Peptides against a protein of PDB entry 2MBZ. Designs and how they scored, part 16

Target 1, 143 residues: chain A of PDB entry 2MBZ
Amino acid sequence: GINLTPEEKFEVFGDFDPDQYEEEVRERWGNTDAYRQSKEKTASYTKEDWQRIQDEADELTRRFVALMDAGEPADSEGAMDAAEDHRQGIARNHYDCGYEMHTCLGEMYVSDERFTRNIDAAKPGLAAYMRDAILANAVRHTP

## One batch from the design tools (peptide; made by RFdiffusion4, then SolubleMPNN)

Design b1_p10_4_s4 (from b1_p10_4, 7 letters changed)
Fold by OpenDDE base, seed 3:
Structure b1_p10_4_s4 (fold): chain B 143 residues (1-143), chain A 10 residues (1-10)
Amino acid sequence: as target 1 above (143 residues)
Amino acid sequence: MLLALESLLF
């Protein structure tokens, strides 16, 4: 779990409170390997670790926004590479994230309004763009 | 922030 004080959580996540979703996450995913892996890895994370992870996410967001602003399609090499970096980031920091898992996450970005609102705060339509890039990246790695 | 939510919700 996230072992931070309320003040540290606010400094890292801002107005977003992950604790409000803890019960839902446990009910939906508590029996999965991914959940157990994430709990094991994050148990040792400091405030600085969480901040680093957030900074990496912000960088990826900026990359996707820049690609959209440039008019690059979601199946461009640049967009698929950004999606691949995102997948690998999840794998390093949380749990083994194969292409199928990543595709499921992408679909969640557009099917769960909470994710859509959060992602599209950076740029309207970003959630859909990321989903499409994730799908394209998965396809190019399918034999 | 996106990562905080997706790290919890899969």
Scores: peptide ipSAE 0.077, ipTM 0.774, DockQ to the pose 0.494
Fold by OpenDDE base, seed 4:
Structure b1_p10_4_s4 (fold): chain B 143 residues (1-143), chain A 10 residues (1-10)
Amino acid sequence: as target 1 above (143 residues)
Amino acid sequence: MLLALESLLF
């Protein structure tokens, strides 16, 4: 969970309210190791930690959008590197995120409309682009 | 500002 005051949450996340999804996330994922790990890690996070995490997410979004605008394919080195940084960010800040887990997340981006709408708010088709980049990145790291 | 929904496992 996010151990911030309502004011601090607004300063970090703006109009996005993560509390809206807390109950559903617990229902869907509460029995997983990923959920347990994330709860354990984030319990100590300060406002500055959450701000850093948000900044990293925004930077990755900008990178993917820039790659799309440049016409780079999702299996380009640049797109796969952005996907790798995304995976590592999840692993560092939340829960163990191997390539298989990351691929599952990518599929969720295009199969769950709420993920699709949220991601595509930055650029239409971004969710699909990220999914494809994540898959390509997983393939290049699979023996 | 875009928070990745996959990080909502908090």
Scores: peptide ipSAE 0.090, ipTM 0.766, DockQ to the pose 0.488; fails the geometry check
Fold by OpenDDE base, seed 5:
Structure b1_p10_4_s4 (fold): chain B 143 residues (1-143), chain A 10 residues (1-10)
Amino acid sequence: as target 1 above (143 residues)
Amino acid sequence: MLLALESLLF
């Protein structure tokens, strides 16, 4: 879990309650290296760290939405760059995230309705757009 | 974006 007070969690995540998923995440991913790495890194994270991470996520969301509004395809350079920044953000803040792992996450965005609903709150179809951009970014980095 | 969920922390 996130080591913040309820008030701090609300300030950073708003109405989103990450604790409601703690048991499920532990059951599904608790034995993975990604889970271990994330728990280890975030154990020292302050409210300011989480706010920075949230700000980065919001910026990426705005970039993707702007690309969609401009009619840019998910395999555009701009969309793939946003996907790459997303991948690197995960790697920096949480766990080692190669292109294969990132592709798996992208698939989760469209296969798990909870992810889809929350992502698409910013713009309908954003989850699918991000998934496709993630796939395209992975392809361009595959020899 | 749901970085919090994909962090596999909770």
Scores: peptide ipSAE 0.075, ipTM 0.772, DockQ to the pose 0.490
Fold by OpenDDE base, seed 1:
Structure b1_p10_4_s4 (fold): chain B 143 residues (1-143), chain A 10 residues (1-10)
Amino acid sequence: as target 1 above (143 residues)
Amino acid sequence: MLLALESLLF
């Protein structure tokens, strides 16, 4: 779990409470290497670490939205680069995230309405756009 | 926002 006080959690995540999903996450992923890696890394994270991660995620969201607003296709260089940065961000902050894992996450963004709703809060269709960019990025890196 | 989503994997 996130080792922050309720106040610190609110400062970083606002009204989003990650603790409400802890049981589901454990049930779905508790036996995976990704889960273990994430738990190990985040165990030492401070409020400042979480804030940095949030800022990075928000920046990526803004980049994707800007690309969509510009009419750039999801398989554009810009969109794929944003997807790559997203993948690397996950790898750096949480768990090893190869291209296959990343594409699975992308599919989850459009197949789980909770993810879709949360992502599309920034811009309708963003979840699908990200999924497509993630897929395109994976393809360009697949021999 | 993305962090909130990725946090479901934390």
Scores: peptide ipSAE 0.070, ipTM 0.767, DockQ to the pose 0.504

Design b1_p10_5_s1 (from b1_p10_5, 7 letters changed)
Fold by OpenDDE base, seed 4:
Structure b1_p10_5_s1 (fold): chain B 143 residues (1-143), chain A 10 residues (1-10)
Amino acid sequence: as target 1 above (143 residues)
Amino acid sequence: MMLGLAALLL
């Protein structure tokens, strides 16, 4: 699990408790390289590391919302660049995230109602917009 | 917002 005190977890994640999903994540993904890499990387993370990851996620959310509010299509350069930054953030902080993996994550955001609900809390339709931007970004980088 | 944590919650 995340090596923070309950107080530190609350300060960083608020009402979201990632530990509630640990068993399901292990059952679904425990035999994958992504799971192993994430466990290895995050084992050394401090409160400041987790706070930085949250700040990056919050900024990315604001960026996608701003693109939607501006009426920018999900296949715009701005939306695809935000999707690329999302992919790179996953790769830096958690596990190797190629374009195929990223596309699979985007599909999960719209197919798992828990993800959809949590993402769309920022703006209705954000999960679908992100999925489409992720797909467009993957397509433009396909050889 | 939890988009970065969404990557952990595969």
Scores: peptide ipSAE 0.065, ipTM 0.754, DockQ to the pose 0.461; fails the geometry check
Fold by OpenDDE base, seed 3:
Structure b1_p10_5_s1 (fold): chain B 143 residues (1-143), chain A 10 residues (1-10)
Amino acid sequence: as target 1 above (143 residues)
Amino acid sequence: MMLGLAALLL
């Protein structure tokens, strides 16, 4: 798990409890390189490291919401650049995230109702917009 | 927002 006290977890994640998903994540992905890399990287993370990761995620959310509110299509340069920053954030903080892996994540955001509900709490349709931007960003980097 | 944790919750 995340090496924080219950109080520190609440301060960083609020009402979201990542420990509720630990067993399911291990059952689904425990034999993957992504899971191993994530466990190795995050084993040393402090409260300040987790807070920085949340702040980066919140900034990215604000960027996507602003693009949607401006009526920018999900295949715009701005939306694809936000998707690229999301991919690179995963690569820095968790595990190697190529364009194929990133597209699989985008599809999960719209196919798993738990992800959809949690993402769309910021703006209805945000999960679908992010998925479409992730796909467009992958296409522009595929020969 | 859970986007950073969403990457962990594959």
Scores: peptide ipSAE 0.066, ipTM 0.755, DockQ to the pose 0.470; fails the geometry check
Fold by OpenDDE base, seed 5:
Structure b1_p10_5_s1 (fold): chain B 143 residues (1-143), chain A 10 residues (1-10)
Amino acid sequence: as target 1 above (143 residues)
Amino acid sequence: MMLGLAALLL
């Protein structure tokens, strides 16, 4: 689990409790390298580390929302760059995230209603926009 | 908030 007090968890994540999903995540992914790497990295994370990760995620959310509000397509350079920053953020903070892995994550954002609902809380259709940007970014980096 | 946590909740 995340090594924070309940108070620190609330300060960083608000009403979102990642521990509610720990069992399901372990059941689905516990045998993957991504799960292992994430557990190994995050075991040493402080409150400040988790806050930084949330701040980075919030910045990316604002960028995607601003692109959508500007009418930029999800395959625009700006949207693909935001998707690339998201991929790199996952790679730094959690686990090795290649373009294939990133596209799988993007598809999960639209196929799992829990992800869709939580992402679309910032803007309706954001999960689909992110998925499409993730896919476009992967395509531009595929030979 | 959700994009960083979404990576944890695969």
Scores: peptide ipSAE 0.064, ipTM 0.754, DockQ to the pose 0.469
Fold by OpenDDE base, seed 1:
Structure b1_p10_5_s1 (fold): chain B 143 residues (1-143), chain A 10 residues (1-10)
Amino acid sequence: as target 1 above (143 residues)
Amino acid sequence: MMLGLAALLL
């Protein structure tokens, strides 16, 4: 799991408990390179590292919400750039995230109601918008 | 809070 005290976890993640998903994540992905890389990278993360990751995620969420509020399509340059920054953030902080992997993540955001609910807490339809931006970004970077 | 946790919970 995340190497934080219960108090530190609450300070960083609030009411979200990542530990409640640890077993499911291990069962689903425990044999993947992504899981191994994530476990190796995050094993050294401090509270400050996790806080930075949350701050980056919150900034990206605000960017997507602002694009939606402006009426920008999910295949706009702005939306695709936000999707690219998301992909790169995953790659930097967790595991190697190619465009295929990123597309699979986008599909999970709309197919797993738990992800959809958590994402759409910022704005209804955000998960679908992000999925579409992720797909568009993958297409523009595919040969 | 959404995207960093989404990467962990895949």
Scores: peptide ipSAE 0.064, ipTM 0.754, DockQ to the pose 0.508

Design b1_p10_5_s2 (from b1_p10_5, 7 letters changed)
Fold by OpenDDE base, seed 2:
Structure b1_p10_5_s2 (fold): chain B 143 residues (1-143), chain A 10 residues (1-10)
Amino acid sequence: as target 1 above (143 residues)
Amino acid sequence: MLLGLAALLL
């Protein structure tokens, strides 16, 4: 799990408890390189590291919402750049995230209602917009 | 908050 006190977890994640999903994540992904890499990287993370990751995620969320509010299509340069920053953020903080992996994550955001509900809390349809931007970004980077 | 969680849950 995340090596934070309950108080620190609340400060960083609010009412969200990532430990509630630890068993499911291990059962589904425990044999993957992504899971191994994430466990290895996050084992050393401090409260400050987790706070930074949350701040980066919140900034990216605001950026996607702003693009949607501006009426920018999900295949716009701005939306694809936000998707690229998301991919790179995953790669930096958790595990190697190629474009194929990123598209799989995008599909999960719209197919798993837990992800959809959580993402769409910022703006209805955000999960679908992100999925479409992720796909468009992958296409533009595929030779 | 939510995009970081998506990465954590793979």
Scores: peptide ipSAE 0.066, ipTM 0.758, DockQ to the pose 0.530; fails the geometry check
Fold by OpenDDE base, seed 1:
Structure b1_p10_5_s2 (fold): chain B 143 residues (1-143), chain A 10 residues (1-10)
Amino acid sequence: as target 1 above (143 residues)
Amino acid sequence: MLLGLAALLL
């Protein structure tokens, strides 16, 4: 799991408990390179590292919400750039995230109601908008 | 909020 005290976890993640998903994540992905890379990278993360990751995620969420509020399509340059920054953030913080992997993540955001609910807490339809931006970004980077 | 954690919870 995340190497934080219960208090530190609450300070960083609030009411979201990542430990609730540890078993399911291990069962689904425990044999993947992504899981191994994530476990190796995050093993050294401090509270400040996790806080930075949350701050980056919050900033990205605000960008997508602002694009939606402006009426920008999910295949706009702005939305695709936000999707690219999301992909790069995953790659930097967790595991190697190619465009195919990123597309699979986008599909999970709309197919798993837990992800949808959590993402759409910022704005209804955000998960679908992000998925579409992720797909568009993958297409523009496909040879 | 959840995008970094979403990457862990995939």
Scores: peptide ipSAE 0.064, ipTM 0.763, DockQ to the pose 0.507
Fold by OpenDDE base, seed 3:
Structure b1_p10_5_s2 (fold): chain B 143 residues (1-143), chain A 10 residues (1-10)
Amino acid sequence: as target 1 above (143 residues)
Amino acid sequence: MLLGLAALLL
């Protein structure tokens, strides 16, 4: 798990409890390189490290919402650049995230109702917009 | 938004 006290977890994640998903994540992905890399990197993370990761995620959310509110298509340069920053954030903080892995994540955001609900709490349709931007960003980097 | 944790919650 995350090496924080219950109080520190609440301060960083609010009402979201990552421990509720630990068993399912281990069952689904425990034998993958992504899971191993994530466990190795996050084992040393402090409260301040987790807070920085949340702040980066919140900034990215604000960027996508602003693009949607401006009527920018999900295949715009701005939306694809936000998708690229998302991919690179995963690579820095968790595990190697190529374009194929990133597209699989985008599809999960719209196919798993738990992800869709949590993402769309910021703006209805945000999960679908992010998925489409992730796909467009992958396409522009595929020869 | 839990995007960083969402990447872990694959």
Scores: peptide ipSAE 0.064, ipTM 0.759, DockQ to the pose 0.480
Fold by OpenDDE base, seed 4:
Structure b1_p10_5_s2 (fold): chain B 143 residues (1-143), chain A 10 residues (1-10)
Amino acid sequence: as target 1 above (143 residues)
Amino acid sequence: MLLGLAALLL
């Protein structure tokens, strides 16, 4: 699990409790390289590391919302660049995230109602917009 | 919003 005190977890994550999903994540992904890499990297993370990851995620959310509010299509340069930054953030902080993996994550955002609900809390349709931007970004980087 | 963490946790 995340090596923070209950107080530190609340300060960083607020009402979102990542520990509630630990068993399901282990059952679904526990035999994958992504799971292993994430466990290895995050084992050394401090409160400040988790706070930085949260701040990056919040900024990315604001960026996607701003693109949607501006009427920018999900295959715009701006939306695809935001998707690329999302992919790179996952790769830096958690596990190797290629374009195929990233596309699979995007599909999960719209196929799992829990993800859809949590993402769309910022703006209705954000999960679908992110999925489409992720797909467009993967396509432009396909050899 | 925990989008990066959500990607890991479901």
Scores: peptide ipSAE 0.063, ipTM 0.755, DockQ to the pose 0.413

Design b1_p10_5_s4 (from b1_p10_5, 7 letters changed)
Fold by OpenDDE base, seed 2:
Structure b1_p10_5_s4 (fold): chain B 143 residues (1-143), chain A 10 residues (1-10)
Amino acid sequence: as target 1 above (143 residues)
Amino acid sequence: MLLGLATLLL
């Protein structure tokens, strides 16, 4: 799990406890390279590292919401750039995330209700918008 | 918070 005290976890993640999902994640993904890479990378993460990751995620969320509020389509340059930054953030912090992997993640955001609910807490339809932006970004980077 | 959590659940 995340190597933080309960107090530190609360400071970084609030009421969300990522350890509640550890067993399910291991059962679903434990044999994947992505899981291995994530466990290896995050094993060394400090509270400051986790806080940075949360801050980056919050900023990206605000960026997508702002694009939606502006009426920018999910295949706009701005939305695709936000999707690219998301992909790169995953690659930097967790595991190698190619465009195919990223599109799979985007599809999961709309197919798994838990993800949809959590993402759409920021704005209804955000998960779908993000999925569409992820797909568009992948398409534009495919030769 | 939300996108980070989504990534951790992957």
Scores: peptide ipSAE 0.087, ipTM 0.777, DockQ to the pose 0.485; fails the geometry check
Fold by OpenDDE base, seed 4:
Formats: structure tokens, sequence, C-alpha cells
Structure b1_p10_5_s4 (fold): chain B 143 residues (1-143), chain A 10 residues (1-10)
């Protein structure tokens, strides 16, 4: 799991407990390359590494919310660029994330009510907006 | 916070 003390976990993740989902994640994805890569990469992460990842995620969330508030469509350059940064962040921090994988993740954000609820906590409809931006970004990068 | 956490649920 995440090699942080309970106190460090609270400092980084707040009230969100990633360990709550560890069993389900293993059951659903434990045989995938993505799972293996993520476990291997994150095994060496420090508190500072996890904090950086959270900061990046927070910044990206704020960016998507700002795009929605501005009325920018999900297939705008701004929204697609935010989706690309999301994809690249996953690739750097967790596992190889191609455009097909990213599109699958986007669909999960709207099909799994738990994801939808967690994402939409920042702004109602954010999960759907992200899914649409992810799809648009994948389309523009498909030869 | 939310997006980074979402990736951990994969």
Amino acid sequence: as target 1 above (143 residues)
Amino acid sequence: MLLGLATLLL
C-alpha cells in the first residue's frame, strides 16, 4: 500500500482514505499491467511525492472547474489540453496511459457512481465534462 | 485532490 503513517496519510489525503478501496482495486485490476506498474512506481514514493501528486490533481481540478465556469466547451483547446495534462500526469506518476486507456478512465468517471460523486464534489457535472474532454483529446491525437 | 484520488481507484 501507500507507505505513509496514518498521520501523513491524513495530511496528504485528508478525509479521503485510499486504503478503503485497496481490496476492490486489487479484485478488479490486480491482473493488469497498469496495476503492476502503479504498485511498482508508488512503492518508493515519499510523503513529498504524494503531496506533489495531490497538488497536481488539485490544480487540474481547479483548471477544469474554471473552464466550465467560463462556458468553454469540453472539446475546446483549453479543455482538451487539460485532459492531455491529466493523461500525462497518470503516465508519469502511476502507469502507461495511452489515449485508449484514458478514454476508458473517462467512461468510468461517469459510469461508476462513486467516481461521479467524488469528482462532482468539486462541481456538479465535472465528471461528465472531463469524460467529454478526455474523449475529444483522444480523438484529436488519433492518426 | 479529487483527480489524483480517482486514479488510485483504478
Scores: peptide ipSAE 0.087, ipTM 0.776, DockQ to the pose 0.497; fails the geometry check
Fold by OpenDDE base, seed 5:
Structure b1_p10_5_s4 (fold): chain B 143 residues (1-143), chain A 10 residues (1-10)
Amino acid sequence: as target 1 above (143 residues)
Amino acid sequence: MLLGLATLLL
């Protein structure tokens, strides 16, 4: 699990408890390279590392919301660049995230109601917008 | 907040 005290977890994640999902994640993905890589990388993460990851995620969320509020389509350069930054952030912090993997994640954001509800807490339809931006970004990088 | 944690539910 995340090697933080309960107090540190609350400071970084608030009311969201990532450990609540640890068993389900292990059951679904425990045999994947992504799971292994994530466990190996995150085992050394400090509170400051997790806070940085959250700050990056919050900035990206604000960026997507601003694009939606501006009426920019999910296949705009701005939305695709935000999707690319998301992909690269996953690759740096968790596991190798190619465009195919990223599109699978984007689809999960709209197919798993828990993801959808959590993402859409920032803005209704954000999960779908992100999924579409992820797809568009993958397409523009496919020969 | 949600994008970083969403990757953990994978």
Scores: peptide ipSAE 0.086, ipTM 0.782, DockQ to the pose 0.494; fails the geometry check
Fold by OpenDDE base, seed 1:
Structure b1_p10_5_s4 (fold): chain B 143 residues (1-143), chain A 10 residues (1-10)
Amino acid sequence: as target 1 above (143 residues)
Amino acid sequence: MLLGLATLLL
């Protein structure tokens, strides 16, 4: 799990409790390389590391919202670049994230209502927009 | 929160 005190977890994640998903995540993905890599990397993370990861995620969220508000299509260069930065952020902080893996994540964002709800809290339809941008970015890098 | 959610479920 995340090696933070309850207070530190609240400071970083607010009302979102990542620990409530730990068992389900282990059951679904515990035998994958991604899970192993994530556990190995995050075992040393400090509060400051988790805060940086959240700040990066929030910046990316704002970027996608701004693209949507500007009317940029999800297959625009701007949206695909934001999707690429998302993929690279996962790879840097958690586990190796190729374009196929990233596309699977994008599909999960729209197929699992828990993800959809949490993402769309920033802007309705954001999860679908991100999925489409992720797919477009994958296509341009794997022709 | 996007990266945080991605870290947990995958």
Scores: peptide ipSAE 0.083, ipTM 0.790, DockQ to the pose 0.614; fails the geometry check

Design b1_p10_6_s1 (from b1_p10_6, 3 letters changed)
Fold by OpenDDE base, seed 2:
Structure b1_p10_6_s1 (fold): chain B 143 residues (1-143), chain A 10 residues (1-10)
Amino acid sequence: as target 1 above (143 residues)
Amino acid sequence: MLYALAGLLF
């Protein structure tokens, strides 16, 4: 799992503990390439690496919220660019994330209530907005 | 916020 001390985990993730879901993740995804890649990459991550990843996620969240507040549609260039940055961030930090995979993740954000609740904590409807932006971004990059 | 859960993070 995440090889941080309890104190380091708290400093980076606060009250959220990703390790609480380790067993479920293994059961659902343990036989996928994404799981393997993620475990291999993150095994070497330091506290600073995790903090960077957290900061990137926070920034992306703020960016999407700002787009929503501005009334930009999810298929706007700004929203699709944010979705693209999200996809690339996943690819850099966790696992290969093509547009199909990204679309599947977007759908999970609205179909798994736990994801929806966590995402919408920043702004109601954010999960759906992200899903739509992810889909739009995938479409524009598909021949 | 990490987009994390049983979804393999993100």
Scores: peptide ipSAE 0.182, ipTM 0.814, DockQ to the pose 0.392; fails the geometry check
Fold by OpenDDE base, seed 5:
Structure b1_p10_6_s1 (fold): chain B 143 residues (1-143), chain A 10 residues (1-10)
Amino acid sequence: as target 1 above (143 residues)
Amino acid sequence: MLYALAGLLF
C-alpha cells in the first residue's frame, strides 16, 4: 500500500483512500509487470511525491474540463496532448505505459462504473472524453 | 484526483 500515515494520506488524498482497493487490485493485476513496477516505484515515495502526483492529476483534470467547456473535441490537438501528458505521467510515476496500455486504461475508465463515477465527479462525461482523447492520441502516434 | 480505484492504482 501507500507508505503514508493516515494524517499524510488525508492531507494528500482527502477522503479518497486508494488502499481500500488494494486487495482487489492485487487479485486482478498482481501478476502483471505493471503491478510489479508500480509497487517497486511507489515503495519509496514520500508525502511530497504523492502530493506531486496528485497535483499533476488535478492539473490534468482541470485541463480536460477546460477543453470540454470550450467545446474542443476529444480528438483535438489540445485533448490529445493532455492524453499524452497523462500517459507520460503514468510512465514516470507508476509503470511503463505504451499506447496500447493507455487505451486499455481509457476503456476501463468508462467500463468500470466506479472509475466513471470518480472521474465524472469533476464533470459529467469526463471519463468518456478522456477515453476518446487517449484513443485519438494513440491513433496519431501509430500511423 | 487520482485515477486509482480497482484498475492498478491508475
Scores: peptide ipSAE 0.182, ipTM 0.812, DockQ to the pose 0.399
Fold by OpenDDE base, seed 4:
Structure b1_p10_6_s1 (fold): chain B 143 residues (1-143), chain A 10 residues (1-10)
Amino acid sequence: as target 1 above (143 residues)
Amino acid sequence: MLYALAGLLF
């Protein structure tokens, strides 16, 4: 899991506790390369590393919300670029994330109600918008 | 916001 004290975890993640899902994550993904890579990379992460990752995620959320508020379609260049940055962020911080993997994650955001509720807390429909942007970005990068 | 819930982190 995340090797931070309870206080540090609260400072970085607030009321969101990623460790509450550790057992389910292990059961569903424990035999995948993504799980292994994530555990290996994050094992050395400091509080500052996790704070940076959280800040990046917050910035991405704000970008998508701004695009939605501006009426930009999910297959706009701006939305696809935000999706690409999301993909690259996952690749840098957690595990290799190709376009197919990214589209699978996008589908999970709309098919798992827990993800949908968490994401849509920022703006209703955000999960679906992200899924569509992720798919569009994958299509434009797939020969 | 971290997107990691039931499906790995993110």
Scores: peptide ipSAE 0.180, ipTM 0.818, DockQ to the pose 0.380
Fold by OpenDDE base, seed 3:
Structure b1_p10_6_s1 (fold): chain B 143 residues (1-143), chain A 10 residues (1-10)
Amino acid sequence: as target 1 above (143 residues)
Amino acid sequence: MLYALAGLLF
């Protein structure tokens, strides 16, 4: 799991408790390369590392919300660039994330109600917008 | 927002 004290976890994640999903994540993904890579990378993460990751996610969320508020389509250059940054962030912090993997994650954001509710807390429809931007970004990088 | 739920921390 995440190697933080209960106090540190609350400071970084607030009321969201990622530990409640640890068993399900292990059951669903425990035999994948992505899981192994994530466990290896995050094993040494400090509170400051997790805070940085959270800050990056918040910044990405704000970018997508701003694009939606501006009426930019999910297949705009701005939205696709935000999706690309999201993909690269996953690759840096967690596991190798190609365009196919990223597309699968996008579909999960709209098919798993827990993800949808969590993401749409920032803005209704954000999960669907992100999914569409992720798909568009994958398409433009497919020769 | 973390994206860390039932899907491998993203």
Scores: peptide ipSAE 0.182, ipTM 0.819, DockQ to the pose 0.384

